# Ledger of designs, part 241: peptides against a protein of PDB entry 4CIC

Target 1, 148 residues: chain A of PDB entry 4CIC
Amino acid sequence: KVSTKGHYGVQAMFDLAQHFGEGPVSLKSIAERQGLSEPYLEQLIAVLRKAGLVKSVRGAQGGYILAREPRDIKVGDIIRVLEGPIAPVESVSQDDPEHSLKFDFSVTKSVWEKVKKSIEEVLDSITLADMLKDAEEAQMAQGYMYYI
Target 2, 147 residues: chain B of PDB entry 4CIC
Amino acid sequence: KVSTKGHYGVQAMFDLAQHFGEGPVSLKSIAERQGLSEPYLEQLIAVLRKAGLVKSVRGAQGGYILAREPRDIKVGDIIRVLEGPIAPVESVSQDDPEHSLKFDFSVTKSVWEKVKKSIEEVLDSITLADMLKDAEEAQMAQGYMYY

## One batch from the design tools (peptide; made by RFdiffusion4, then SolubleMPNN)

Design b2_p30_1_s3 (from b2_p30_1, 12 letters changed)
Fold by OpenDDE base, seed 2:
Structure b2_p30_1_s3 (fold): chain B 148 residues (1-148), chain C 147 residues (1-147), chain A 30 residues (1-30)
Amino acid sequence: as target 1 above (148 residues)
Amino acid sequence: as target 2 above (147 residues)
Amino acid sequence: SRREELLKEITSGEILELVGDGVIDELLAE
């Protein structure tokens, strides 16, 4: 499960990417478009801002913008910022809450490290610009489907 | 997070792999070696057995064995069995339990699908035989450090 | 490197969250 934070964070950042170059976007507008609670989005944006991925613009047309071009923001960058150094969360098994995952077994740990590395590589390979392109292609594909 | 089930399942399967060819291993012995609760291990083994990854052997020397050679069991196979088709669990944000992750946004979904695919590819690239080899190499490396 | 450390941290947490939240289970079940 992508953390709710990671998911919504990527969603919010993608919304900002879609409006990149159009000026500041209000949190309210992002929340409305993305179906997010405004208070939750405020928390996410605060973290993203602190990490330098988002800038706050003050004034009558105030709001938020991407701090970098969409091509310069990886999905991995967003996730790293939002999830922090995810300590191996002792995933409490629902069935055995008393058994914290002791990652004590070196070989098993190696498996998860490989998985981790793979995830990182994937997330680092995807930029907000890539997401924008994918969205445009999807819209064009839908548009062509309606015109046939 | 690898589910506790996935983690312990891989651990239990690895224990069985280490004893592959030596005959049946008791759940008690696996539990003791791996630091697992026996009742929890029983549940995991039941699932793994149902999926055909483990066989139960009856008798005085009864216990469990891998149903296949370690080279024929991928870590991905173990995880798939234990975790099932994980429905996109509406990860309820701890901070906003009312907002179910509506994976409604196609582009965001695509990102997670790519991540998923990558994870699957990795887990499918690792067999219990690979894990055995890695363990042997690690033991040899430790042995050389003591010599 | 700090990047590698950060990557390690992200990957550990993300994998745990992704896997723990059953996403990996879904990924592997297809």
Scores: peptide ipSAE 0.023, ipTM 0.677, DockQ to the pose 0.117; fails the geometry check
Fold by OpenDDE base, seed 4:
Structure b2_p30_1_s3 (fold): chain B 148 residues (1-148), chain C 147 residues (1-147), chain A 30 residues (1-30)
Amino acid sequence: as target 1 above (148 residues)
Amino acid sequence: as target 2 above (147 residues)
Amino acid sequence: SRREELLKEITSGEILELVGDGVIDELLAE
């Protein structure tokens, strides 16, 4: 399983959402909870901060917070920041000219554009607040199974 | 651009759909029209044939045909055959044990499951007949721009 | 390109696992 920036970015942002309103969270604590390397997380957080999704807080209790409420951050926003637009990269990979078939086939292209649009719509429909709610519901369901 | 089995498979199936009812089409002709290598296309067709989406016809006019009507073949069916279930490949890639983070985080997993479901729904909503219709509409639109 | 790398990361991730390596590579190749 290739660790993707998107996955880890969503995990890191979700961790910050879980602590929203509790003050700044250290990168170390996020890394420990989410099973991420701290150096990798630092790179992700730098990108997220530059995009205005995360804010750095200085001081003895320094760390990071969400720059917006969890309800105002879509999963799609996180993915776009970390991975760029879910736009078809015209990667003209120069290396294999014979197999760089320009999929100029307009009809097949339209299929993939529909898939792309669907992915974007799903990711834009999920906020960090929705994820928090889902986590709470899952915990309640697990708690009930231990009491039965 | 990594040529994907799915893309070429859809192209090949679409070519067969365009010729549906006209008899068997040779792999060579499909390869030429779709810009595919014939050996690669042969591999794709073998998989599609085994899955029952394509039929081989023997004889002097031998070749391949769709095994079902274009309306009865979803893009999702083609993709599932060529790429396997759009299932989260638990590819336990053995090679980097440290980064094989079991994305066991239930909440993030649910996000990706929703994405998966959405993709499946889209691909299952598009038939080869729909693609034929779209191609016809596009050709008509281009024809009107030249007049 | 940085964009190719990002798309490769999207594709190599959970989305790749979901869509299949091929479809995402193609979506990314556009």
Scores: peptide ipSAE 0.022, ipTM 0.671, DockQ to the pose 0.151; fails the geometry check
Fold by OpenDDE base, seed 1:
Structure b2_p30_1_s3 (fold): chain B 148 residues (1-148), chain C 147 residues (1-147), chain A 30 residues (1-30)
Amino acid sequence: as target 1 above (148 residues)
Amino acid sequence: as target 2 above (147 residues)
Amino acid sequence: SRREELLKEITSGEILELVGDGVIDELLAE
């Protein structure tokens, strides 16, 4: 499973990308639009801010903005920031408590390393700007379906 | 994390691939070589057998064999078989019990679909025969370091 | 390298849990 953190983090960052250049966005507004709990979003934004992907703006029209242009933020950057503090949950699989998955088997390890590399390449190939473009194209396609 | 099932399943299938053509291998011998519990391996092998990736041979020299040649078994095939019965553990992330991850957001869903596709492509590009070759190359490289 | 560390972080983290926990199942069930 994409961690709930990774999923919601990308969603929150995408919301900020949609409003990039329009000024600060409140956490409340992001939470409402994205169907997230505000307390959960606060935790995500705190991590993203600490990593320098988001900036806080103070004042009456305060909130959050992307710290960089959408084209300069990869999905991989967001995921790395959110998953970094995730202690390797020793997901002691309930099924075999005695076998700490020491993946000491070199050949099987290489398979999983290839999978990992592929995931990274995909996530690093997608920017928030790419996601914005995809969203615009999807909206245009929906608009054309209503006129046919 | 690669599921423990996926990891151990690939490991067990790789052990069977290393012995392909030599006859049936006992679960005990696989468990010992791969550092797996025999009861856990029995569960994995049962699933793999049901999916037609492994065959059981009865008799005094009974055990298990690959149902196909190593070149005809992809890592992706093994993972699909082992993860299929993995009920989506509603990993209700302890952190937000109320939000069932209904990934209803179309754009974010597309990102994860691309990731999924890339994983499948990688796993489907690797056969047990490829793994055997990699193991041989690694052993040869180690042998050259000792001389 | 920083890339290898990032790879380790991405791969040791929840993304591999994405791969291990039912995502491959969802991918494979489709």
Scores: peptide ipSAE 0.022, ipTM 0.674, DockQ to the pose 0.144; fails the geometry check
Fold by OpenDDE base, seed 3:
Structure b2_p30_1_s3 (fold): chain B 148 residues (1-148), chain C 147 residues (1-147), chain A 30 residues (1-30)
Amino acid sequence: as target 1 above (148 residues)
Amino acid sequence: as target 2 above (147 residues)
Amino acid sequence: SRREELLKEITSGEILELVGDGVIDELLAE
């Protein structure tokens, strides 16, 4: 499963992208729109802010904004920030807890490295601007289905 | 992490590929070479056999063989067989057990679908024959480093 | 289609769990 952090992090960042240029957005409003718990969102936003993807705006109309334009934020950037340097957690297979997945088999390792590289390439090829465009196209398609 | 099943399944299938044409291989020998528990390997092989990727040979020299040539078995085929119909286990995030990952956000869903497609394309591009070739090249490279 | 079902299984199940369990990060950290 995509980590809940990765999934919700991308959703939160996308929400901020939709409001980019409109001023700061409250965490409460993001949480309500995205169906997230506000406390959980606070944790995600804290990480994203520390990484420089989000900025905090103080004041009566305070909240959060994207630190960069949507076109300058890749999905890969968001995922890397939220997942951190995953310590090689030896995945203890639930099915055989005694056997640590030793990626010791060089050939099998190379397969998974190729998979990894492919995932990275995909995530780095998608920006928040691309996601905005996809959302607009989807809305237009839905609108056309109602007019037919 | 690659599921332990996927990882070990690919290793077991690769072991069978290395012995392809030499006759049946015992589960014990595969388990020993790959550092797997024999009972765990039995479960994997049972699934792979049912899917028609592995054949059982009966007799005194019995064991298992690949059901097809290594070139005709993709890594993607192995993974698909082992992962089975993963029931949409609503991943209860450990961090927020009350929030089921509803992939309800259409745009985010599309991102993950693209990732999925990319993974499938990679796994379907690699055969057991490709893995055999890579292993041979790696052995040659190690041999050249010693000379 | 069987492909869509398989895609759904891979995405919803182990690969996503793999991604979720920090496998992407482990893959990325190497």
Scores: peptide ipSAE 0.023, ipTM 0.669, DockQ to the pose 0.082; fails the geometry check

Design b2_p30_1_s4 (from b2_p30_1, 13 letters changed)
Fold by OpenDDE base, seed 4:
Structure b2_p30_1_s4 (fold): chain B 148 residues (1-148), chain C 147 residues (1-147), chain A 30 residues (1-30)
Amino acid sequence: as target 1 above (148 residues)
Amino acid sequence: as target 2 above (147 residues)
Amino acid sequence: SEAEKLLKEITSGEILELVDDGKIDELLAK
């Protein structure tokens, strides 16, 4: 499963993309719109800010903005940033502690490497700008269904 | 992460592919070669057998064989079979139980659907025969490094 | 289908760990 972190990270970044050019967005407003807890969002934003994907704006109308244009941020960039600090939860499969799943089998490893590469290619092919476009198209399609 | 089940399932099926045409292979021998516990392998094989990917052979030289040729079994077929009965471990993210990760947001969902499709395409593009070929090529490459 | 659900689980869990170059080995362990 996409880690809750990856999913919510992409949602938060997409929310910032929707407001790009409108000025700083508060974490509270993002949390409310995306159905996230504010404390959880703070953790995500801290990581994204450290990676230079998000910028903090200080002042009375302070908050966060994208550090780059939506077209210059890939979904893959977001995922790489959020997954990096996720300590491998050693899934200590409780059942057999001793066999460290050393994927010693070279051929099986190659299958998963191909899968990895394919995922990376897909995620690197999607920008926040592409997501914005898809959202607009979806809204137009819904709007047309209400007028028919 | 590829579930331990998916990984070991592919390994077990690959072991059966390596012995395809040599007759039935015992679970014990597969377990020993692949570094799996025999009880765990029994569970995997039971699922694979039910799905018609593996056949049980009875008798003194009994064991398991692939139900199809290695070229007719995709990695995707193995994964679909093994992952189907894996009850969605509700990753009860212990932290916030109530928010069932309803991917309510349509646009984010579409991203993950694209990723899913890509994974399916990759796994469906790889057969056990392809894996056998890759293993042979790797062995040849190692053999040439020793000369 | 259940298969679609699991592909969703694999894709979602694996995506995160597959993107981390160093931890493919851990991906396969979960």
Scores: peptide ipSAE 0.048, ipTM 0.712, DockQ to the pose 0.060; fails the geometry check
Fold by OpenDDE base, seed 5:
Structure b2_p30_1_s4 (fold): chain B 148 residues (1-148), chain C 147 residues (1-147), chain A 30 residues (1-30)
Amino acid sequence: as target 1 above (148 residues)
Amino acid sequence: as target 2 above (147 residues)
Amino acid sequence: SEAEKLLKEITSGEILELVDDGKIDELLAK
């Protein structure tokens, strides 16, 4: 279950990437295109803005823009901002003292750390520019299917 | 949150790997070493047995053994058995009709598919034999710190 | 952490059938 925040956050950032260089985009327009509620998008954008991934533009044609070029924003950066640092394996919370089987089996922990590292590497390997390219390629492929 | 089921399943399988070639191990002994409840372990072992990763040995010294060598059991195999097939990106379940924003944005879906594939590749790259080796190396490193 | 929660949610969805079994979520949450 992709967190709704992470999923929609990436969608919103991708929408801003598609409009990069065209000026500020209203939250309403992003919400309509991405099928998001405007209030929910406001919360996401507030976090992304505070982290310096998005800029607010004031005025009659105000809205939001990417704070950096699409190539300089990784999916991993978006996820870290929305969800906080990919926490190191928080120790199994101490709450149930009896089943605190502290078998910190270093070996099983290492498996999960490898998985975590792999996820981070994948998310850090994908930029908004890569996503834009993939979208263009998909559109071209669909266009060719209509001409056949 | 590694499912408790997946976490404990890997621990139980690793315990069986540590005793591979020594004969059948009782569920009680696995439960004690791994800090698991015996009833919970029974449920895990039943699933693993049905999938052919574990064998039951009957008799007075009955118990369980790995059905294959540790090198032939991937962590990914254990996970798939306990949690089902790593489902292809099931379409966002239809259940909440209102927020079923079917923006099947193929591009965002592709990001998550890449993450999934990477996880599968990692889990399929780790065998129980690799885990045994890592445990041995960790013990050796601790032994050298005491000298 | 929130990243762990996202990874849990990501993995609990399509990725998350592997992850919804909480395995990847817990991996990412640790």
Scores: peptide ipSAE 0.053, ipTM 0.717, DockQ to the pose 0.109; fails the geometry check
Fold by OpenDDE base, seed 3:
Structure b2_p30_1_s4 (fold): chain B 148 residues (1-148), chain C 147 residues (1-147), chain A 30 residues (1-30)
Amino acid sequence: as target 1 above (148 residues)
Amino acid sequence: as target 2 above (147 residues)
Amino acid sequence: SEAEKLLKEITSGEILELVDDGKIDELLAK
C-alpha cells in the first residue's frame, strides 16, 4: 500500500501545482478540494515546506505555493520527503513477529533491490507537470464524451 | 517492505529450485536452511501447492517439489499466489484512521498504477532459474575472492 | 533515504497484495 502520507502528499502537491502562478492557496481550500482533514494537511505541508518543496506566503491573502515549477518537482521528490522522517518501522509482519525480516538471503535481497530501483525510476520519471498534463487530457477526454 | 509472506515464500521456492531434479524435499529441511518456522512454512507451502506451483510427494522419502521447472516460475507468480489469499486488510494507516484510502483522485491513481505496473514487470522478468544463476555467479565470485 | 522507506513500505505489504489480488488499491493501502 502507498502510505496515506505519500498518497495525500502527492494530492496536496498536485493541488498546489494546479494553482501554480495564481498566488498562495490556503490549507483550508486544499483540504476541501482534496477531501483531507486540515490538521493532517498541516502536518504534510510542514514537512514539504521544511524540505523546500513548498513556500509559505504571509499576509491577508497568505497561504502556500510550490517552491519550484511543477516541471522541477518529481513525484519521487515528494515521496522521499514524506517517507524520509518515517522511521523504518520494521513492520514485523503480524504473521510471524519473531522473525526479523533480515534480508539475509543475498539472492532474494537482489530481487527486492531490483523492485526498489524500478519504483524509484518510475517515481522520478513523473513530474507534477506531467500530472497536470494528464489531468488536462483526462478532462478533455471527458468533455469530448459529453459532446458525443 | 516486502511482506514476510512474499519474502519467505520466494525463499522457500528458491530452496525448492536449488533441489529441483533431486527429488522431494522435506519441509523441515527447507525450514532449517531458510531459517523459517516449520508451521509458517507449512502455511506457505499449502498456498503454493493449491496454486499448482508446488507438488506434494507421498511416501517415506516424501516431501515437496516444484510443480514446474525453475525457468517456468516467475517471482511474480509466487508473489501473486501468496498475496492473493491475504484478505484486503484495509490497513487503516495508523496516522489517519478515519480517512479510508479512497484513491478517488484519478491522476494520483494513475501514478500508483504506473508504479504497480513497473513492479509487476520486474517481478515477472525474474524466474527461479534467473535466481539460481545469480546464486551460482555470487558463489563463484566469492570463491574467486578467496583465491 | 525516505524514498527507500516508502519503497520498503510499498514493497512490504501493499505492493505484494496488489500483485496478488489484482487489487492495487489494497496493496497501496497497506
Scores: peptide ipSAE 0.054, ipTM 0.711, DockQ to the pose 0.105; fails the geometry check
Fold by OpenDDE base, seed 1:
Structure b2_p30_1_s4 (fold): chain B 148 residues (1-148), chain C 147 residues (1-147), chain A 30 residues (1-30)
Amino acid sequence: as target 1 above (148 residues)
Amino acid sequence: as target 2 above (147 residues)
Amino acid sequence: SEAEKLLKEITSGEILELVDDGKIDELLAK
């Protein structure tokens, strides 16, 4: 599962990408458009800001902007920032409390490492600019459906 | 996280692959070699058997065998059987109980669909025979380090 | 590794539930 944090973080960053070059966007406006609570969005933005993916602009027209161009922000960059050091949650599966997952089986570990690498490659292959393009194409396709 | 169920399921199936052609393997012997509880392994094997990935052999030398050759069982097949239909666990993230994840954002959904597809492709590209080969190569590499 | 973390989080439950193929989503959800 992509964490709720990862999902909403990508959504918030995409909202900022849609407004890139138009000036600072308020947290309130992002929260309203993306269906997020403003307090939750504040937490996400704080992490993203600390990581240098967003900038805060002060003043009456203050808010947030992307710290880099949409083409220079990968989805993988956003997820790495938000998901933090995944503590190896010893997910003691409730079903077998005694067997701590000694993932010491080298061959099984290699399978999961291949899966991991594939996920990273996909997330690093998608930029916010790619997402913007996909959104524009989807909107154009919807517009053509109304004329048929 | 690969579920504990997925992890141990792949491990148990790999143990059966290592003994493929040697006859039935007891659950006890699999549990001992793989560091699993026998009751937990019974649950995994029941699911895998129902899905037709393993067969039960009855008798004094009874146990379990792979239902297909190792080359004909993908890691993806094992995982699909064990993980079942993911009930959308409304993981109410403790942090924002009011906002049910309406993942209705089409563009964000497409990103996750690409990730899913990539995972499926990887898991479907790995067979138990590939895992056997990797294990043999690793053992040979370790053997050469002792010399 | 950062990649293992990302995989664990992606697989730990929330995003993969978004993709209707229920089985891979469970794998990734734990």
Scores: peptide ipSAE 0.057, ipTM 0.713, DockQ to the pose 0.152; fails the geometry check

